# Peptides against a protein of PDB entry 2Q3Z, part 95

Target 1, 272 residues: chain A of PDB entry 2Q3Z
Amino acid sequence: YVLTQQGFIYQGSAKFIKNIPWNFGQFEDGILDICLILLDVNPKFLKNAGRDCSRRSSPVYVGRVVSGMVNCNDDQGVLLGRWDNNYGDGVSPMSWIGSVDILRRWKNHGCQRVKYGQCWVFAAVACTVLRCLGIPTRVVTNYNSAHDQNSNLLIEYFRNEFGEIQGDKSEMIWNFHCWVESWMTRPDLQPGYEGWQALDPTPQEKSEGTYCCGPVPVRAIKEGDLSTKYDAPFVFAEVNADVVDWIQQDDGSVHKSINRSLIVGLKISTKS
Target 2, 254 residues: chain A of PDB entry 2Q3Z as posed
Amino acid sequence: YVLTQQGFIYQGSAKFIKNIPWNFGQFQDGILDICLILLDVNPKFLKNAGRDCSRRSSPVYVGRVGSGMVNCNDDQGVLLGRWDNNYGDGVSPMSWIGSVDILRRWKNHGCQRVKYGQCWVFAAVACTVLRCLGIPTRVVTNYNSAHDSNLLIEYFRNSEMIWNFHCWVESWMTRPDLQPGYEGWQALDPTPQEKSEGTYCCGPVPVRAIKEGDLSTKYDAPFVFAEVNADVVDWIQKSINRSLIVGLKISTKS

## One batch from the design tools (peptide; made by RFdiffusion4, then SolubleMPNN)

Design b2_p17_1_s2 (from b2_p17_1, 8 letters changed)
Fold by OpenDDE base, seed 2:
Structure b2_p17_1_s2 (fold): chain B 272 residues (1-272), chain A 17 residues (1-17)
Amino acid sequence: as target 1 above (272 residues)
Amino acid sequence: MKEEFIESETFNLGATL
């Protein structure tokens, strides 16, 4: 599975699952060199090359670097995210059919951000890079995926007395969201957290000051161990957040209208 | 923070449920 260069990425909704073919191309000519360049332009390398290089034997370290470098938010990363359907000055996220062209464009333009990506594009590029670097990786799709912005494990919607959402205050649930899972040992954690680790290269929240996420043991998420590094609360919320509707009265008072569990994380799809 | 969201279910869409 992890050695295949061609695959599928799941999309759509919980009710209507779709897939697209994707060329990961981790073994295509020049891709390894591009992946090494990606490591060599990361902020940690630029700050202290010797220290960064000494840590590249750790898939935990490399995974976290790749998660940050696939997006361009804080660095010379690969992809700029965009979700507003205005792609005229770049390439529509929906038009990509593989990671190879994206990585080649990035490198060939002096490590300038490629326009544009969305979650599956970020995940797919991360998957390519991680596989190229020898880390077994797969793309995962979660349906009704929460984006917890305040680390409270809730998705909170504020409504007026008429039930209308106060848009500027509302958190978000994706119809689907993609990230990657990478297989690695976790010598930095207690025993039993080896195996699949979630990493999310989509720039959603900052972790330790950088738009990156993970690696976090999939087991820790399943067991509700939110103390596990990295970013366990955020990843847990993506798959398990409760949805809360708050009613704001004209007097400024707020009361809880509904708490809906089991809306988030309705289905997780990956290739077996 | 992510910018404006498209309404197409065929794409990655942020929604309020």
Scores: peptide ipSAE 0.036, ipTM 0.640, DockQ to the pose 0.124; fails the geometry check
Fold by OpenDDE base, seed 4:
Structure b2_p17_1_s2 (fold): chain B 272 residues (1-272), chain A 17 residues (1-17)
Amino acid sequence: as target 1 above (272 residues)
Amino acid sequence: MKEEFIESETFNLGATL
């Protein structure tokens, strides 16, 4: 999980799993330096360099910083996300074949955001950075991955009497979503939460005011311990949210039509 | 900022399942 520079990222759907080859390239020339620059331009460093540096011995701290800095939301991070299929002013997320070119572009352009990324690109770059920093990391793909915006562990759809979705479609289920899991101790938590920690660099939701996610113990997610920092409810929802269909009547009344369990998180694919 | 996720044939699709 640290030494492998080439791998696969799983994509597609739960029914039709695809993979793409990916060059993580964490040992390629200059990549470590770029990863250190990434740390040195993070908001916490800019605010207090000494404090930031003193905390870089913590994979928990570093992981959280990296999850925030891989996206360019709120900072000088690496990648700008885009999902509207308009990539003419940048590079299509589908065209990337490795993290190295992305990181080099970012650095070479004065730490300006690289256009563009989506979940697997974010995850792959995060994986490269974390591995480069000595943190065992793998990319994880979740199929039917929920994006819960209100931490209610539900994906709620309002439908009219004809079954047509009404209102905001802010909550959604991805056909697939990618994040990373990093192996670390959790001295900041109760004993037993060491091991794989989920981190999500895709700028889906803010955590403590920054577009970052995790680290959260995979164990906590499996056991339903939603009190565990960081972002346990969100990550739990990605893999376990229930889908609820509400029927909205013309009078504005709503009633629950369907509560569909076991749709979200149908398959989780990663290297063993 | 939250980007609007649009269903794309080639990318990760936000779907109503």
Scores: peptide ipSAE 0.039, ipTM 0.673, DockQ to the pose 0.109
Fold by OpenDDE base, seed 3:
Structure b2_p17_1_s2 (fold): chain B 272 residues (1-272), chain A 17 residues (1-17)
Amino acid sequence: as target 1 above (272 residues)
Amino acid sequence: MKEEFIESETFNLGATL
């Protein structure tokens, strides 16, 4: 999980699983320096360098910083996300084959955001950075992955009588979503929450005012302990949200339907 | 899931179900 530089990222759908090769390249020349620059341009360092540096011995703290800095939301982070198939002013997310080129582009352009990323690109870059910093990390793919915006553990769709979604599709279920899991102790939590921690660098929701997510113990998610920092309700919803359809009829009546046919969450962890 | 509630883009990269 630290030493492997080549791997695969799982994509596609639950029914049609695909994978792509990925070069993490955490030991390639200059990558460690870029990872240190990433830490030195984070908002917490810029606000109070001494306090930030004093906390870098904590993989919990570093993991959370990296989660925020891999995306460019709210900071000088690495990647700009885009999902509308309009990539003409950058690189298509589907064109990346490794983290090294992304990180080098970011640094070489004065820490300007690289265009463009999607979930697996964010996750892969985060994996590279965390591994480079000595934190055992793996990319995880979750099929039928929910994006809960209000932490109510529901994915709510408003539909007309024909099943067509009405209004903004703020909450959604991805065919797949990628994040990372990092191995660390959790001295900031009750005993037993050491081990794999979920971190999500894709800018889906704000945590404490910043687009970052985790670390949250994978054990806490599995056991339904939603009180565990950080962002347990959000990560739990990604793998186990209930889907609710609000169906509006022509007469103005609204019917609530619990969609039990869609199973949210099918997680695949990488072996290396 | 009823087919009428499944988006046509279900199997595309970055698509929503």
Scores: peptide ipSAE 0.034, ipTM 0.590, DockQ to the pose 0.229
Fold by OpenDDE base, seed 1:
Structure b2_p17_1_s2 (fold): chain B 272 residues (1-272), chain A 17 residues (1-17)
Amino acid sequence: as target 1 above (272 residues)
Amino acid sequence: MKEEFIESETFNLGATL
């Protein structure tokens, strides 16, 4: 996981799995220097360099910093996300074939945000950076991945009597979503939570005021332990949220229906 | 940002699957 520079990222849907080749390139010339610059421009370093540097021995701390710095939300991070198919002022997320060009562009333009990324691009760049820093990391793809915005572990849809969705679709289920898992010890948690930790660099929700997510033990998610830092409820919802349809009748009555046909987190695919 | 998540038919569906 640290030494592999080329791999595949899974995409598509649960029914039609696709993959793309990806060059992580964590050992290519200049990439280590770029990863160190990424750490040196993070908000915590800018606020207190000595404190930030003293914490870089912790893969938990570094992982959380990287999850925030791969996106450009709230900081001088690497990538700007965009999903509206309007990429004329940048590079289409679908055009990237590796992390190296993205990181080089970011550095060469004075740490200006690179346009544009989507989930697999964020995950792949995070994977490169973490591997470069010596943290074993893999990209993970979840199919039927939920985005819970209110931490209630539900994806709620309001529908009229005809089944048409009413109002703004704030919560959603992605056909697929990508994040990373990193191998580390968790001395900050109870024994048994060492191993794979989920980190999500896609700027979906704020954690402690910053668009970052994790690390959270994959074991905690599997066991439903939502008390574990960081961001266990959010990551749990990505893979286990219940889908609820609220049906509003013409008389103003509202009925709850659990949509049993929609299963969140049907498949998780990983490759080294 | 939440507002940045727009449904893309090509790669990301923000609708009920």
Scores: peptide ipSAE 0.036, ipTM 0.647, DockQ to the pose 0.107; fails the geometry check

Design b2_p17_1_s3 (from b2_p17_1, 6 letters changed)
Fold by OpenDDE base, seed 3:
Structure b2_p17_1_s3 (fold): chain B 272 residues (1-272), chain A 17 residues (1-17)
Amino acid sequence: as target 1 above (272 residues)
Amino acid sequence: MKEESIESETFNQGATF
């Protein structure tokens, strides 16, 4: 989880699992220096360098910073996400074969955001950075992964009488989603929450005003302790959300339907 | 954590059911 530089990232769907090879390259020349630059351009450092540096001994703090800095939302982060299949002014997310080229491009262009990433690219780069900083980290893939937008642990679809989705606020279920899990102690929490912590660098929802997610104990998610920082409800929903259809009829009536045929979450953790 | 039938593709997309 620290020493492995080559690995696989799982993709596809729950029915058709695929994987791609990925070069994490955390020990390649200059990568550690780039990771340190990433820390030195984060908003917390720019606001108060002394405070930021004093907290870098905490993998909890560093993990949260990295989660935010791997995406370029709100800061000088590494990757710009795009999902509309229009990648002509950059590199298709599907074209990347490793983290090293991405990090080098980011640094060499003055910490300008790299175009483009999707979930596995964000996760893989975060994995590289965290491993480089000495934090044991693995990429995780979750099939039928929910994106809860309002922290109610539901995926809500608004539909017309024909079942067609209405409005721009419909929540989403990804065919697959990737994030990372990092091993760390949690002295900031009650005893028993040391171990794997989920971190999600894909800019899905804001946490304390910034597009970042975690760390949250995997144990807390498994046990349903949603009071545990950080972002337990969001991560819980990714793997456990219930799906609700709000069906509006022509007469204006609304029918609530629980979609019991759709099961959210099938998580695969990497072994390397 | 829930379990259902397994699918996979390299293209990441939101699904509606």
Scores: peptide ipSAE 0.208, ipTM 0.721, DockQ to the pose 0.147; fails the geometry check
Fold by OpenDDE base, seed 5:
Structure b2_p17_1_s3 (fold): chain B 272 residues (1-272), chain A 17 residues (1-17)
Amino acid sequence: as target 1 above (272 residues)
Amino acid sequence: MKEESIESETFNQGATF
């Protein structure tokens, strides 16, 4: 989880699992220096360098910073996300085969955001950075991954009589979603929450004003302790949200679908 | 209730079922 530079990232769907090879390359020349630059351009450093540096001994702090800095939302972060299949002014997310080229491009272009990433690209780059900084980290893929936007732990769809989704389509379930888990102690929490911590660098929801997510103990998610910082409800929903499919009738009444259901969450952790 | 199936390969996309 620190020494391995080559691995696989799982993609596809729950029924048709695929994988791609990925070069994390955390020990390649110059990569550590780039990771340190990433820390030195983060908003917290720019606001108060002394305070930021004093906290870099904490993997909790560093993990949260990296989660925010791998995406370019709110800062000089590494990757710009794009999902509309229009990648002509950059590199298609599907074209990347490793983290090294992405990080080098970012640094060599004055910390300008790299176009483009999707979830596995964000996760893979975060994995490289965290490993480079000495934090054991693995990429995780979750199939049928929920994106809860209103913090109610539900994914709600409204359909007309023809089965067409109506109204706000903001809440969604990904075919797959990738994030990382990092091994660390949690002195900021009650005893027993040391171990794997979920971190999500894909810009989905703001946490304390920044597009970042975690660290949150995997144990807390498994046990349903939603009060555990950081972002336990959101991560919990990714793997455990209940799906409600409403049928809207012509008379304005709504009824739960009898024949449709979806199982949220099938998590696969990488073995390297 | 019937389990919904989501089929895709590499492209990351939200469910539109």
Scores: peptide ipSAE 0.179, ipTM 0.729, DockQ to the pose 0.200
Fold by OpenDDE base, seed 2:
Structure b2_p17_1_s3 (fold): chain B 272 residues (1-272), chain A 17 residues (1-17)
Amino acid sequence: as target 1 above (272 residues)
Amino acid sequence: MKEESIESETFNQGATF
């Protein structure tokens, strides 16, 4: 999890699981320096360098910083996300074959955001950075991954009497979503939450005002302990959200229905 | 409806079901 520089990232759908090879390259020349630059341009460092540096011995702190800095939202982060298939002014997310080129481009262009990333690109770059910093990390893929936007652990759709989606379609389920899990102790939590921690660098929701996510104990998610920092409800919803249909009838009545045909979450943890 | 019918091996996309 630290030494492996080549691996696979799972993609596709729950019905058709696929993978791509990926060069993480955490030990390639100059990558460590780039990772250190990433830390030195993070908002917390810019606000108070001494305080930020004093906390870099904590993998919890560093993991959270990296989660925020891999995306360019709110800061001088690495990647700009784009999902509309319009990549002519950059690099298609599907064209990347490793983290090294992305990180080098970012650094060589004055820490300017690299265009473009999607979830596995964000996750892979985060994995590279965390491994480079000595934190055991793996990329994880979750199929039918929910994006809960209002922290109610539900994906809600409003439908008319014909079953057609009405109104805002902002809540969504990804065909697949990738994030990382990092191994660390959690002295900031009650005993028993050491081990794998989920971190999500894809800019989906703000956590404490910044597009970042985690670390949250994988154990807490499995056990349904949503009180554990950081971002347990959001990560829990990614793998466990219920889909609710609000069906409006002609008479104005509304019926709540649990959509049992859609199962949220099928997580694959890598061994590489 | 359209999102539900779209599958891809690599392209990451949201779906409304």
Scores: peptide ipSAE 0.193, ipTM 0.731, DockQ to the pose 0.167
Fold by OpenDDE base, seed 1:
Structure b2_p17_1_s3 (fold): chain B 272 residues (1-272), chain A 17 residues (1-17)
Amino acid sequence: as target 1 above (272 residues)
Amino acid sequence: MKEESIESETFNQGATF
């Protein structure tokens, strides 16, 4: 997971799983230097360089920093996300075939955000950076991936009597979503939570005021231990959220229906 | 949305059920 520079990223849907080749290129010329620049421009370094540097021996700390810095939200991060199919002032997320070009563009333009990324692009760049820094990392794809915005572990839809969705559609289920898992010890947690840790660099929700996510033990998610840092409830919801339909009738009555026909979460990890 | 996701390998879209 550190030595492999080329791999595949899974996309498509749960019913039609597909993949694309991706060049992670963590050992290509200049990429390590770019990764170090990424660390040196992170907000924590800018606030207190000595403290930041002293913590870089922790893969937990570094993983969280990278999660935040791969997106350009809140900082001088690498990628700007966009999903509205209007990419004329940049590069379509679908055009990228590797992390190297993205990272080089970022550096060569004075650490200016690269346009544009979507989930697999964020994940792939994070994977490159983490591998470059010596942290074993893989890209993960989750089909029917929930985005819980109110931390209640539910995806809630309000519908009228005709089945039409009403109100805010902020909570959603992605056809697929990508993030990374990194192998590390967790001395900051109880024993048994070493191993794969989920990190999500796609700017979905803020964690402690910054668009970042994780690391959180995969084991904690599997066991439903939502007390574990970082961001266990959010990651848990991505793979386990219950979907609730609220049916509002014309008389104002509201009825709850749990749709068990939709199963949130089908996670696939890459082999390399 | 589901139909569009079937047609494209890279189509990434939020959907309702």
Scores: peptide ipSAE 0.099, ipTM 0.711, DockQ to the pose 0.161

Design b2_p17_1_s4 (from b2_p17_1, 7 letters changed)
Fold by OpenDDE base, seed 2:
Structure b2_p17_1_s4 (fold): chain B 272 residues (1-272), chain A 17 residues (1-17)
Amino acid sequence: as target 1 above (272 residues)
Amino acid sequence: MKEEFIESETFNNGATL
């Protein structure tokens, strides 16, 4: 599985699962060189090359770097995210059929951000890079995936007295969201957290000042161990957040209308 | 950040339940 260059990415909704074919192409000509360039332009390398290089033997370190470098938010990363359907000055996220063209475009344009990506594109490129660097990786799709913005493990919607959502105050649930899971040991954690680690290259929230996420043990998420580095609360919320509706009265008072559990994380799909 | 994600006609849309 991990050695396959062709695969599928799951999309759609919990009720209507779809998939698209994807060329990961981790062994195609020049891709390894591009992945090495990606490491050599990361902020940690630019700050201290010797220190960065000395840590590249750690899949934990490399995974976290790749998670940050697949997006371009804080660095010379690969992809610019866009979700407004205005792609005229780039390539629509829906038009990509593989990671190879994206990586080649990035490198060939002097490590300038490629326009545009969404979650599955970010995840797929991360998967390619991690596989190319020898880290067993797969793309994972979560349906009804929460984006917790305040680390409270809730998705909170504010409504007026008429039940209308106050859009500026509402959090978001994706119909689907994609990230990657990478297989690695976790010598930096207590025993038993080796195995699949979640990493999310979509620039949703900053972790330690950078738009990156993970690695966090999938086991820790399943067991509710929110103390586990990295970003366990955020990843936990993606799959387990409660949805809360707040009613805001004209007097400014707020009361809880409903708390709905089991809406987030309805289904997780990956290739076995 | 939230500001980077907006509802659109794309495949990956934020939904409010």
Scores: peptide ipSAE 0.024, ipTM 0.615, DockQ to the pose 0.150
Fold by OpenDDE base, seed 4:
Structure b2_p17_1_s4 (fold): chain B 272 residues (1-272), chain A 17 residues (1-17)
Amino acid sequence: as target 1 above (272 residues)
Amino acid sequence: MKEEFIESETFNNGATL
């Protein structure tokens, strides 16, 4: 999880799993320096360099910083996300074959955001950075991955009497979503939460005012301990949210039509 | 927040399942 530079990222759907080869390249020339630059341009460093540096011995702290800095939301982060299939002013997310070119482009252009990324690109770059910093990390793909915006652990769809979705579609289920899991101790938590921690660099929701996610113990997610920092409800929802269909009547009344469990998080694929 | 997504065969799609 630290030494392997080439790997695969799983994509596709729960029914049709695909993979792409990916060069993480954490040991390629200059990559470590770029990872250190990434740390040195993070908002916490800019605010108080001494405090930031003093905390870099913590993989919890570093992991959270990296999750925020891999995306360019709120900071000088690496990647700009785009999902509208309009990539003409950049590089299509589907064209990347490794993290190295992305990181080099970012650095070489004065830490300007690289266009463009999607979940697996974010995850892969985060994986590279974390591995480069000595944190054992793997990319994880979740199929039917929920994006819960209100932390209610539900993906709620309002439908009219004809079954047509009404209203805001902000909550959604991805056919697949990628994040990373990093191995670390959690001295900031109760004993037993060491091990794999989920981190999500895809800018889905803000955590404490920044587009970052985790680290949260995979154990906490498995056990349903939603009080565990960081972002346990969100990550839990990604893998366990229920889908609820509400029927909205013409009078504005709503009633629950379907509560569909076991749709979200059908498969989680990663290297063992 | 994420940009609007479109359905595609090649990238990750938000969907109503």
Scores: peptide ipSAE 0.025, ipTM 0.648, DockQ to the pose 0.115
Fold by OpenDDE base, seed 3:
Structure b2_p17_1_s4 (fold): chain B 272 residues (1-272), chain A 17 residues (1-17)
Amino acid sequence: as target 1 above (272 residues)
Amino acid sequence: MKEEFIESETFNNGATL
């Protein structure tokens, strides 16, 4: 998980699983220096360098910083996300074959955001950075992955009588979503939560005012301990949300329907 | 059926940025 520089990232759908080769390249020339720059331009360092540096011995702290800094939301982070198929002023997310070129572009352009990323690109870059910093990390793909905006563990759709979605589509289910899991101790939690921790660098929701997610113990998610920091309800929802349709009729009545035809969450972890 | 959003160049989705 630390030493492997070449791997695969799983994509597609639950019914049609695909993969792409990816060069993580955490030991390539200059990558460690870029990872250190990433730490040195993070908002916490800029606010209080001494405090930030004193906390870099904690993989929990570093993991959370990296989760926030891989996306460019709220900071000088690495990647700008885009999902509207309009990539003419950058590089299509589908064109990337490794993390090294992305990180080098970011650094070489004065830590300006690289256009563009989607979930697997964010996850792969985070994996590279964390591995480079000595944190065992793997990319994870979750099929039928929920995006819960309000941490209520529901994906809520408002529909008209014809079944057409009305209003905001911010709560949704991805055909697939990628994040990372990192191995670390959790001295900040009760005993037994050491091991794999989920971190999500895709800017889906804010955590404590910043687009970052985790680390949260994979065990806590599996056991339904939603009180565990960080962001347990959000990560739990990605893999276990209930889907609710609010169907509005022409008479103004609203009917609640729990849709069980779509199973949220099918997680695949990489072997290396 | 439920809407499934696809992260792909062949499909536009309403992802929050």
Scores: peptide ipSAE 0.027, ipTM 0.622, DockQ to the pose 0.186
Fold by OpenDDE base, seed 1:
Structure b2_p17_1_s4 (fold): chain B 272 residues (1-272), chain A 17 residues (1-17)
Amino acid sequence: as target 1 above (272 residues)
Amino acid sequence: MKEEFIESETFNNGATL
């Protein structure tokens, strides 16, 4: 994983899986320097450089920093996300073919956010950075990926008597979502949670006040151990959330109509 | 909804399933 500079990222839907070629380019000229700059502009370094540097020997710490710094939310991070199909003041997320150009643009413009990214772009850049820093990393694609905003492990839809969705549509299911998995030990957890750790650099929810996610053991997610740091409930919901439809009647009464437990996380794809 | 998932092959679409 660390040595592979070219790969594929899976996209599409559970029924129609597609892939795009991607140049991770973690060993291209100047990329290591850019990755080090990324660490040196992170909020924890700016707050206390000595403390930040002393923790960079931990792939757990570095992984969490990178997940936060690949997005530009709350910091000088690399990418600005956008999903409204209005990219006229930047580059369409669909136009990127590799991480190298993104990272070079970020650095060359004084660590200003690059416009624009979506999940696979965030994941791919994170993969490049983590590999560059010596952490074995892969991009993972989940189909029918849930975004739970309230940490209840449910995707809840309120509908009127006609089946029309009412209220805020904040909770959603993505056709596909990409994140990264990194191989590391977890000395901060009980034995057996070493191995692949999920990290999500897409700015979906805040963790400890910052748009970052993970690392969380893939094993913990598979076993339903939601007590494991970091962000186990959120990552669990991405792959296992139940979907609940509530019917709201004109009298204000709410009735549970459908509970669907087998529609989220139908397929997870990664290159072996 | 399912059709939107099929048509949106590269673009990320949040949907209600």
Scores: peptide ipSAE 0.037, ipTM 0.651, DockQ to the pose 0.183; fails the geometry check

